# Designs tried in a protein design run: peptides against a protein of PDB entry 2AZE. Part 36

Target 1, 148 residues: chain A of PDB entry 2AZE
Amino acid sequence: AQECQNLEVERQRRLERIKQKQSQLQELILQQIAFKNLVQRNRHAEQQASRPPPPNSVIHLPFIIVNTSKKTVIDCSISNDKFEYLFNFDNTFEIHDDIEVLKRMGMACGLESGSCSAEDLKMARSLVPKALEPYVTEMAQGTVGGVF
Target 2, 101 residues: chain B of PDB entry 2AZE
Amino acid sequence: GRLEGLTQDLRQLQESEQQLDHLMNICTTQLRLLSEDTDSQRLAYVTCQDLRSIADPAEQMVMVIKAPPETQLQAVDSSENFQISLKSKQGPIDVFLCPEE

## One batch from the design tools (peptide; made by RFdiffusion4, then SolubleMPNN)

Design b1_p11_3_s4 (from b1_p11_3, 8 letters changed)
Fold by OpenDDE base, seed 2:
Structure b1_p11_3_s4 (fold): chain B 148 residues (1-148), chain C 101 residues (1-101), chain A 11 residues (1-11)
Amino acid sequence: as target 1 above (148 residues)
Amino acid sequence: as target 2 above (101 residues)
Amino acid sequence: EVVKTFTMKGF
């Protein structure tokens, strides 16, 4: 009985670890697709324009954005070396990292929400190594996690 | 029996985890390759137009934070307090606004 | 040490 109990504990431990790794893998896949798609988009755009965009018109990764209502008052304190910032808002705000921005831009082809069109899925598959294509398909279908 | 069943389950889970590890290694390798490719890094950018599509400055102000690695960000968003604290250990932080147009 | 403090409003 004790042996079985120990194995059941280990089983649960492994299941949780697998679940965590699945989430991590999905995020890694989304990042890969988003980055490659972004690079592809910009490469094409620059080729069409026959020039890169003005230096101050683009924001290179990595970055974070904070958005809030135009009516929000923000007080900002900055250290002399700019190593420390403190922002105080009088209303709610949102924070988004670059990956989330890319997702909302559609760079992850809607795979993040399992809302891929046929064209989106085709693009997503084209941006990952062959070994990852089945997993991308599962993500699009929302069928990932069938290890139970 | 119960023991045999559990043992078999653990073996199957081991195999599943190994497969996941393999796929994760592939992904991390791809991401590393992207980070090491100079052209990819040069092209890894968004525009203010992109940001406007996410949070329209006509309704929202958009602040961009460029911070060195390992920068600490703490945020409090509650009825009692709305605050963001940034602390870098590796260099200065740059903050700027995304214009409406 | 704070060297710059400002208040930002919508524009």
Scores: peptide ipSAE 0.040, ipTM 0.890, DockQ to the pose 0.038
Fold by OpenDDE base, seed 1:
Structure b1_p11_3_s4 (fold): chain B 148 residues (1-148), chain C 101 residues (1-101), chain A 11 residues (1-11)
Amino acid sequence: as target 1 above (148 residues)
Amino acid sequence: as target 2 above (101 residues)
Amino acid sequence: EVVKTFTMKGF
């Protein structure tokens, strides 16, 4: 019947929306873990050194990095108020945001790539509220969305 | 019947989505707490050593961009054009290189 | 608008 067909279409639409929200939640969890882990690392490091690092030796979030071959020639134009920048490269480049950097640093405990050891998983769980722990476990096992 | 089954499925999916929304709210709350904590903000940094670990300056130059929120970034990466354009509306942009040593 | 232009090669 047409009514059943309509409901089936709606079911598929809702399933897809849920899938999208699952992806968003996973990213939020990874960000939370990465940020808390970073703060924890730096707090411990500063306590060990008994001092904060020199101000010009660190890059606070947020930031973006651009990397290219050290042989690449870059022509840069900057407005007088520094509101506008134009970079011209003679070769390819890569752009990474701070979240990507934190992931590559291992701050997300390898949870993002399924490379999460037992120790990594323990750390990840310790950095989220109790309500999110089951979801972190599912992420590590690759079983997120299995209920649907 | 089929209609009753589909109707029940939709109600269950609605409840599942509500649970996801709840978890997302918890997560966004945690992120907001981090952003509001002054000490956490102070400790939310990476070092040049961290950047070297993901892009060795011996092989790659690493440029750091500190830009205000809502800064527009336009990038073109093709065989005939390699370009990055930045435009801020909320303040100056700071760009610097991560040293090799 | 005054534009400052420079070229960098490597670090």
Scores: peptide ipSAE 0.046, ipTM 0.890, DockQ to the pose 0.037
Fold by OpenDDE base, seed 5:
Structure b1_p11_3_s4 (fold): chain B 148 residues (1-148), chain C 101 residues (1-101), chain A 11 residues (1-11)
Amino acid sequence: as target 1 above (148 residues)
Amino acid sequence: as target 2 above (101 residues)
Amino acid sequence: EVVKTFTMKGF
């Protein structure tokens, strides 16, 4: 009886670990898709333009964005060497990392929310190794969560 | 019996986890390859137009932070304090605004 | 320590 109880505890522990790894894998897949899709988009755009964009017109990853109302007043203090910044806002703000930005741009093909069109899903599948395609399909269907 | 069932379950869970690990390794390998490809990194960028598509500068200002690895960002967002602190130890931090147009 | 301070306003 006690042995069974111990095994039940271990079972639950493993289930939770698997769940965590599933989440990690999904995020990694989304990141991969987003990156590759972004690169592909930009490559095509530059080819069409026959030149790369001016260096100061683009924002290379990695980055973080902060957005707030245009009415928000921001006081900024910067160290002389620019190693330290302090921003004080008079109202609320939002922070987004580059991956979230890419997702909102649609670079993850809507896979992050399980809202993929057939074309989106096809694109997503094309941007991952073959071994990951079944998982991408499951993500699109919202069927990820079971133990396989 | 219950013991046998649990033992079998644990074995199956082990196999499932191994499969997950394998998939994760494949994925991380792909990401590493991307990071090592200079052309891909050159093309890994967004534009202010992209940012405008997700945050309308007519209503929102968008500030971009470019910081070295391991830069610490501390944010406080409460009714009494709205603050962001950045501290880098590896190099200067660059902050700039994306214009409305 | 020299600190540069400025105020930013939205567009």
Scores: peptide ipSAE 0.045, ipTM 0.890, DockQ to the pose 0.037
Fold by OpenDDE base, seed 4:
Structure b1_p11_3_s4 (fold): chain B 148 residues (1-148), chain C 101 residues (1-101), chain A 11 residues (1-11)
Amino acid sequence: as target 1 above (148 residues)
Amino acid sequence: as target 2 above (101 residues)
Amino acid sequence: EVVKTFTMKGF
C-alpha cells in the first residue's frame, strides 16, 4: 500500500510537470509561428515596395509597449546615461510584450485563441517543422493533452 | 496488480514527457535559427501602423520601449500608484512614441 | 512616418 502511495504521488508530480511543459510548448510554437509569419509578411511587403522601410519607421524585436489613455498625464525621469527610467502616470496603463503584440496582429494565425480558420491553420502548419505539425493541429482542435 | 499498473503508467508518462521535451527542443532550435539569421532579424519588425491596429493612438498613447537583455521592469498599477521603473545593466534604454498619424 | 523619441527630464 505504501509503495503504491509513493507511486501515486510520483504519478501526480509527473502529470503536473507534463501539463506545465504542454503550456510551454504551446507558447513556443506560437512564438515560432508569429516570428516566421512576421518575417514573411515583411519580406513580401518590402519586395512589393521594392525597398525597405525607413529605419526610423519600424520597431525591431525585441520590445515592449506601454499604452494608456491619451488623456493620461505622464511624468518621465531619465538618468543621464539612460540606464534608468521612471514613469509616473495619473491613471492606469497596460504593458504588452512583443509576442503579445504579434498575437494581436494575427501573426500567430489565431491559433492562440481558437480563431484559426482553415487558411490560418494552413499557414500555421507551413511555418513549423514537420514534427510539430501534429501538435499545431491539436492546438487548433483543442485536443492537446488528450492522450495523457 | 495495482503496483504493476502504476509502474506502467509512470513509464508511459515518462515517454510522453520525453516526446514533449523533443518537440520543445525543435521549437527552441527554430527560434534560435531565427535569432542567428541576420536577414530574419532585419525583417523582424513591426510598424506604427501595426501598433495602431492594436492600440489606436487616437484614443491611446503608445510608448515603445527598447531595452537591453536583463533590464529590470517594475510596474505598479493601482489607485494610489501608477508607475513604471526601468533599470538596465547592459546599456541605454530607448523609448519611442508611436505618432497618432 | 517616423517613430518619435520620448524624453522629458533627467535625474
Scores: peptide ipSAE 0.063, ipTM 0.888, DockQ to the pose 0.032

Design b1_p11_4_s1 (from b1_p11_4 with H1M Q3I)
Fold by OpenDDE base, seed 2:
Structure b1_p11_4_s1 (fold): chain B 148 residues (1-148), chain C 101 residues (1-101), chain A 11 residues (1-11)
Amino acid sequence: as target 1 above (148 residues)
Amino acid sequence: as target 2 above (101 residues)
Amino acid sequence: MIIGPPLPLTL
């Protein structure tokens, strides 16, 4: 009886760990798709324009975004060497990492929300190794959660 | 019996976890390859148009922060305090504004 | 509105 109880505790622990790994895997897949899709988009754009964009018109990854209302008052203190910044806002702000930006741009093909069109899903599948393709399909269907 | 059933379940979960680990390794490898590919890194950028599509500069102030690795970021967003602190140990931090147009 | 030193770079 006690042995069974111990195994049940271990079972629950493993299930929780698997769930965490599933979440991590999904994020990694989304990152891969988003990055590759972004690169593909930009490559095509540069080919069509026959030149790269002006250097000061683009931001390379990695980066973070901070946004707030234009009405928000921001006090910004910067060290002389620019090693330290302090921003004080009088209202709420948002912080987004570059991956979230890419998702909002549609670079993850709507896979993050399981809202892929047929074309989006086709694109997403084409941007991952074959071994990951079934998982991408499950993500698009919102059916991820089963344990193998 | 119950014990045998639980034992079998644990073995199956172990196999499932191994499969996940394998897939994660594939993903991690792909991401590393992307980071090591010069052309991919050169093309890994967003434009002002991209940023405007996410947060309209007509209504939102949009800042882009590029900081060296291991930069400390502290953010507080509460009714009493709204603050972001950045501290770099490896170099200067660059902050960009996205123009409205 | 930002109060303080100018931001170092603008896109």
Scores: peptide ipSAE 0.034, ipTM 0.900, DockQ to the pose 0.040
Fold by OpenDDE base, seed 1:
Structure b1_p11_4_s1 (fold): chain B 148 residues (1-148), chain C 101 residues (1-101), chain A 11 residues (1-11)
Amino acid sequence: as target 1 above (148 residues)
Amino acid sequence: as target 2 above (101 residues)
Amino acid sequence: MIIGPPLPLTL
């Protein structure tokens, strides 16, 4: 009885660890899809334009976005060497990393929010190695982890 | 019996975790290869138009922060104060404004 | 509105 109890505790521990790894894998897959989709989009755009965009018109990854109301007053202090910045706002702000920006741009094909059309899913599958395709399909269906 | 059943469950969970580890390794490898590819690095960018799709510049002011690796970001968002502090150790920080037009 | 030194770059 005690041995069974110990094994049940271990079972629960492993299930939780697997759940964490599933979450990590899903995020990695979304990042891969988003990055490859972005690169593909930009490559196509540059080919059509027969030139790259002006250097000061684009922001390369990685980056962080800060947004706030246009009515917000911001006091900015910058060190002489630009190693330190201090922003004081009189109202709330939002911070987003580049991955979140890419997701909101649709670069992850809506896979992150369950808004993946058949065409989106086809695109998503095309941007991952074959071994990951089944997992992408499961993500789109919301069936990840069903085996556990 | 119950003991044998639990033992079998643990073996199955071990196999499942090994499969997850394998998939994660594949994915991590792909991300690394992408980051090491010069052409991919060059093409990994967003435009002002992209940023406008995230936050409407007619209503929102949008700043983009480019900072060296290991830069520290501290944010306070409370009713009393709203603050962002950036501290880099490997070089200067660049901040861009996204214009409305 | 930003008060203080000008930001180094604008898109």
Scores: peptide ipSAE 0.035, ipTM 0.901, DockQ to the pose 0.039
Fold by OpenDDE base, seed 5:
Structure b1_p11_4_s1 (fold): chain B 148 residues (1-148), chain C 101 residues (1-101), chain A 11 residues (1-11)
Amino acid sequence: as target 1 above (148 residues)
Amino acid sequence: as target 2 above (101 residues)
Amino acid sequence: MIIGPPLPLTL
């Protein structure tokens, strides 16, 4: 009885760990897709333009975004060496990392929300190694959650 | 019996976890390759148009912060205090405004 | 520290 109880505890522990790893894997897949898709998009755009964009017209990863109402008053204090910044807002703001930005741009093909068209899924699959394609399919179907 | 069943379950779970680990290793490798590829890094950028697409440009101001690794970020968003503090140890912080269209 | 505009650089 005690042995069975111990094994049941271990079972639950492993199930939780697997669930966490599934989540981590999904995020890694999304990052890979988003990055590769972004690179592909920009490569194509530069080829069409026959030149890279002006250096001051783009922001390279990594970055974070802060957005707020245009009516929000922002006070900024900056150190002389720009090592320290202090922003004071008179209203609420939002912070987003670059990965979230890429997702919102559609770079993850809607896979993050399970909102993939057939074309989106095709693109997503093309941006990962073959071994990951089944998992991408499962993500698109929302069937990731079971244990193998 | 019950013991045998649990033992079998644990073996199956171990196998499942090993499969996950393998897939994660593949992903990690791919991400590393992207990080090491100069052309990919050069092309890993967003435009102001991209940034406008994620927030209503009619209503929202968007600023971009490029901070060195290990930069400390502190944010307070409460009814009485709205503040962001950045402290870098590795180099200067750059802040960009996405201009209005 | 100096007080100035929040965005020293513009895209």
Scores: peptide ipSAE 0.037, ipTM 0.901, DockQ to the pose 0.043
Fold by OpenDDE base, seed 4:
Structure b1_p11_4_s1 (fold): chain B 148 residues (1-148), chain C 101 residues (1-101), chain A 11 residues (1-11)
Amino acid sequence: as target 1 above (148 residues)
Amino acid sequence: as target 2 above (101 residues)
Amino acid sequence: MIIGPPLPLTL
């Protein structure tokens, strides 16, 4: 009886760990898709333009975004060496990492929200190694976790 | 019996976890390869147009922060205090404004 | 509106 109870506890622990890893894997897949899609988009754009974009017109990863209302008053203090910044806002702000930005740009093909079209899904699959394609399909269908 | 069933479940879960680990390793490898590829690094950028698509500069002010890896970011967003503090240990921090037009 | 020193760079 005690052994069974111990195994049940272990079973639950493993199930939770698997669930966590599933979430991590999904995020990794989304990152991979987003990054590759971004690179591919930019490569094609530069090929079409036959030149790279102006240096000051682009922001390379990694970065973070801070946004707030246009009416928000911001007090910005910067150290002389630019090692320290202090921003004081008179209203709420939002912070987004680059991955979130890429997702909002559609670089993850809508897979993050399960809103990918057939074309989006095709793109997503093309941006991952063959071994990950089934999992991408499961993500699109919302059926991840059925095997575990 | 119950013991045998639980034992079997644990074995199956172990196999499932190993499969997940394998897939995760594939993903991390791919991401590493991207990060190590010079061309990919060069092409891993967003434009002003991209940023405008995320937050309309007509309604939102958008700042882009480029900071060294070990930069400390503290954000306070409360009714009485709205603050972001950045402290780098490995170099200067660059902050960009997204133009409205 | 930003009060203080100008930001280092603008896109």
Scores: peptide ipSAE 0.034, ipTM 0.900, DockQ to the pose 0.040

Design b1_p11_4_s2 (from b1_p11_4 with H1M Q3K)
Fold by OpenDDE base, seed 4:
Structure b1_p11_4_s2 (fold): chain B 148 residues (1-148), chain C 101 residues (1-101), chain A 11 residues (1-11)
Amino acid sequence: as target 1 above (148 residues)
Amino acid sequence: as target 2 above (101 residues)
Amino acid sequence: MIKGPPLPLTL
């Protein structure tokens, strides 16, 4: 009886761990798709333009974004060596990492929200190794959640 | 019996987790390959147009922060305090503004 | 509106 109880606890532990890993995998897949899609987009754009964009017109990963109302007053203090920054806002702000930015740009093909058209899904699948394609499909269908 | 059933469940879960780990390894490998590819890194950028697409420049001010690894970021967002503090240990921090459209 | 020194970089 005690052994069974111990195994039940372990079973639940493993189920939770699997669930966590599923979430992690989904995020990793989204990152992979987003990065590859971004690179592909930019490669094609540069080829069409026959030149890279001006250096100061682009931001390379990694980065973070801070946004706030244009009406927000921001007091900025910068150290002479630029090692330290202090921003004081008079209202709320938002911080987003580069991955979130890429998602909002559609680089993850809407897979992150299940808003993936057939074309988007095709793109998403093309940006991952074969072994990950079934999982991408499941993500698009919202059927991820069960164990293998 | 109950014990046998639980034992079987655990074995199945172990196999499932192993499959999951395998997929994760594949994914992390792909990401690493991207990070190691110089051309990919050169092409891993966003434009002002991209940033405008995620936040209306007419309504929102957008700052982009590029900081060296291990930079400390402290953000306070409360009714009385709205603050971001950045402290780098490896080099200067670059902050960019997105121009209004 | 940003107060203080100008931000060092603009896109």
Scores: peptide ipSAE 0.177, ipTM 0.908, DockQ to the pose 0.039
Fold by OpenDDE base, seed 2:
Order: sequence, then structure tokens, then C-alpha cells
Structure b1_p11_4_s2 (fold): chain B 148 residues (1-148), chain C 101 residues (1-101), chain A 11 residues (1-11)
Amino acid sequence: as target 1 above (148 residues)
Amino acid sequence: as target 2 above (101 residues)
Amino acid sequence: MIKGPPLPLTL
């Protein structure tokens, strides 16, 4: 009886660890798809334009964005060497990392929300190694969670 | 019996975790390859148009922060305090504004 | 509205 209880505790621990790894894997897959899709988009755009965009018109990864209402008053303090910044807002703000930006741009093909069209899913599958395709399919269907 | 069943479950979970680890290794390898590919990194950028699609500068102020690795970011978003603090040890921090038009 | 020194760069 005690041995069974010990094994049940271990089972639960392993299930939780697997769940964490599933979440990590999903995020990694989304990153991969988003990156590759972004690169592909930009490559095509540059080819069509026959030139790269002006250097000061683009932001290369990695980055983060901060957004707030234009009505928000921001007090900004910057050190002379620009090593330190302090922003004080009089209202709420949002922070987004570059991956989140890419997701909102649709670079992850809606896979992050399981809202892929057939074409989006096809694109997503094409941007990952074959071994990851089944998992991408499960993500698109919202069926991730099985212990295989 | 119960013991045998649990033992089998643990074996199956071990196999499942090994499969996950394998997939994660594949994925992390792909990400590393992307980071090491010069052309990919050159093309890994967003435009002002992209940023406007996320938050319209007509209504939102959009600030982009590029900071060296391991830059410390502290953010407080509460009714009593709204603050972002950035501290870099490896170089200057660049902050950009996305114009409305 | 942002107060303080001008931000380093604008896109």
C-alpha cells in the first residue's frame, strides 16, 4: 500500500513535469515558426522591392515594446551613458516581447490560439522538421495534452 | 494489480518524456541554427508598419527597446505605481519611437 | 506624452 502511494506521488510528479515540457515545446515551436515565417516574408519583400528596407526603418530582433495611451504622461530619465533608464507613467502600460509581437502579426500562423486556417496550418507544417509536424497538427486542433 | 499498473504507467510516462525531450532537442537545434545563420538574422526584423498593426500610434505611444543581453528590467503596473526601470551592464540601451505616420 | 530628454532614436 505504501509502495503504491509512493508510486502515485511519483506518477503525479512526472505528469506535471511532462505538462511543463509540453508547454515549453509548444512555445519553442511557435518561436521557430514565427522566426522562419518572418524571415521568409522579409526575404520575399526585399526581392520584390529589389532592395532592403532603409536601415532606420526596421528593428531587428531581439527587442521588446512598450505601449501606452498617447494621453499617458511619461517621465523618462536616462543616464549619460544610456546604461540606465527610468520611465514613470501616470497610467497603465503594456510590455510585449518580440515573439509576442510576431504572434500578433500572424507569423505563428494562428497556431498559438489554435485558430489556423487550412493554409495557415500548411504553412506552419512547412516551417518545421518532419518530426514536429504531428505536434503542430495537434496544436492547431487544440488536442495537445495526451501523454504519448 | 495496482502496483503492476502503476509501474507500467511510470514506464509509459518515462517513454513519453523521452519523446518530448527528443522533440525539444530538435526544436532547440533549429532555433540555434537560425541564430547562427547570418542571412536569417539579417532578415529577422519588423517594420513600423508591423508595429502599427499591433498598437496604433494614432492612439498608442509605441516604444521599442533594444538592450544588451542580461539587461535588468523591472516593471510595476499598479494603481499606485506605473514604472519601468532598465539597467544594463553590457552596453547602452537603445530606445526607439514608432511614428504615427 | 513623454517628458525628459529626447529619446535616442526614432524609427
Scores: peptide ipSAE 0.239, ipTM 0.909, DockQ to the pose 0.040
Fold by OpenDDE base, seed 1:
Structure b1_p11_4_s2 (fold): chain B 148 residues (1-148), chain C 101 residues (1-101), chain A 11 residues (1-11)
Amino acid sequence: as target 1 above (148 residues)
Amino acid sequence: as target 2 above (101 residues)
Amino acid sequence: MIKGPPLPLTL
């Protein structure tokens, strides 16, 4: 009886660990899709334009963005060597990392929010190795958790 | 019995976790390959148009921050204080403004 | 609006 109880605890521990790994894998897949999709988009755009964009017109990964109302007053202090920045706002602001930006751009094909059309899913599948395709499909269907 | 059943369940969970680990290894390998590919890194960029799709420049001011690895970011967003502090250890920080159209 | 030293770069 006690041994069974110990194994029940272990089973629950393993289930929780698997759940965490599933979440991590899903995020990694979304990142892969987003990055490859972005690169593909830009490659096509540059081919059509027959030139790269002007250097100061683009931001390469990695980056973060900060946005706030245009009415927000920001006091900025910068060290001489630009190693330190201090921004004081008189109102709320938002911070987003580059992955979040890519997701909002649709680079993850809506897979992250369950808004993946058939065409989006086809694109997403094309951007991952074959071994990951079934998992992408399950993500789109919201059935990943059903494996366990 | 119950003991045998639980033992079998644990073995099955172990196999499932091993499969997950395998998939994660494949995925991390792909991401590493992207980071090592010079052409991919050259093409890994966003434009002002992209940023405008995230935050409307007519209503929002948008700053882009490029900081060296291991840069410390501290943010306070409360009713009393709204602050962002950046401290780099490996080089200068660049801050860009996204212009309105 | 931003007060203080000018930001170094614009897109």
Scores: peptide ipSAE 0.235, ipTM 0.909, DockQ to the pose 0.039
Fold by OpenDDE base, seed 3:
Structure b1_p11_4_s2 (fold): chain B 148 residues (1-148), chain C 101 residues (1-101), chain A 11 residues (1-11)
Amino acid sequence: as target 1 above (148 residues)
Amino acid sequence: as target 2 above (101 residues)
Amino acid sequence: MIKGPPLPLTL
């Protein structure tokens, strides 16, 4: 019947929306873990060194990374007020946001790829509120969305 | 029947979505708290050593861009054109290079 | 290599 067909369409729409929200939630969890882990690491490092790092030796979030071959020639144009930049490359480049950098640094404990050791999972759980721990566990096991 | 089954499915999906929304709210709250905590923001940094671990400065040129919020970024990476354009409306853009360059 | 005006900062 038409009514049932309409509900089936709605069901599919909701399933897709839930899938999108699951992806968003997972990213938010990874960001939280990565940020807290980074802060914890740096706090410990500064305590051990008994001093903060030199100001020009660190980059605070947020930031973007651009990398390319050392052989790549880059033509750079900068406005007088530094509000505008133009970079022309003679070869391919890569752009990474700070979250991706943190993931590559291991700050998300390998949770982004489901490659958590027991210790990594323990760390990840310790960096989120209790309400999020079950979801972190599901992410590590690759079982998120199993009820759908 | 089929109608009742579909209706039940939709209710279950609604409950699942509400749970997701709740968890997302928890996450966004935590992230906001981190953003508002001065000590956390002071400690939210990466080092040159970190950057070397993700891109070898001996082989790659590494550029770090710090731009104000809502900065426009346009990137073209094609066989004919390789370009990055940045346009800020809220302040100057800072660009950093790794020391190995 | 980079051409143009010097970039403002180096790590």
Scores: peptide ipSAE 0.249, ipTM 0.910, DockQ to the pose 0.040

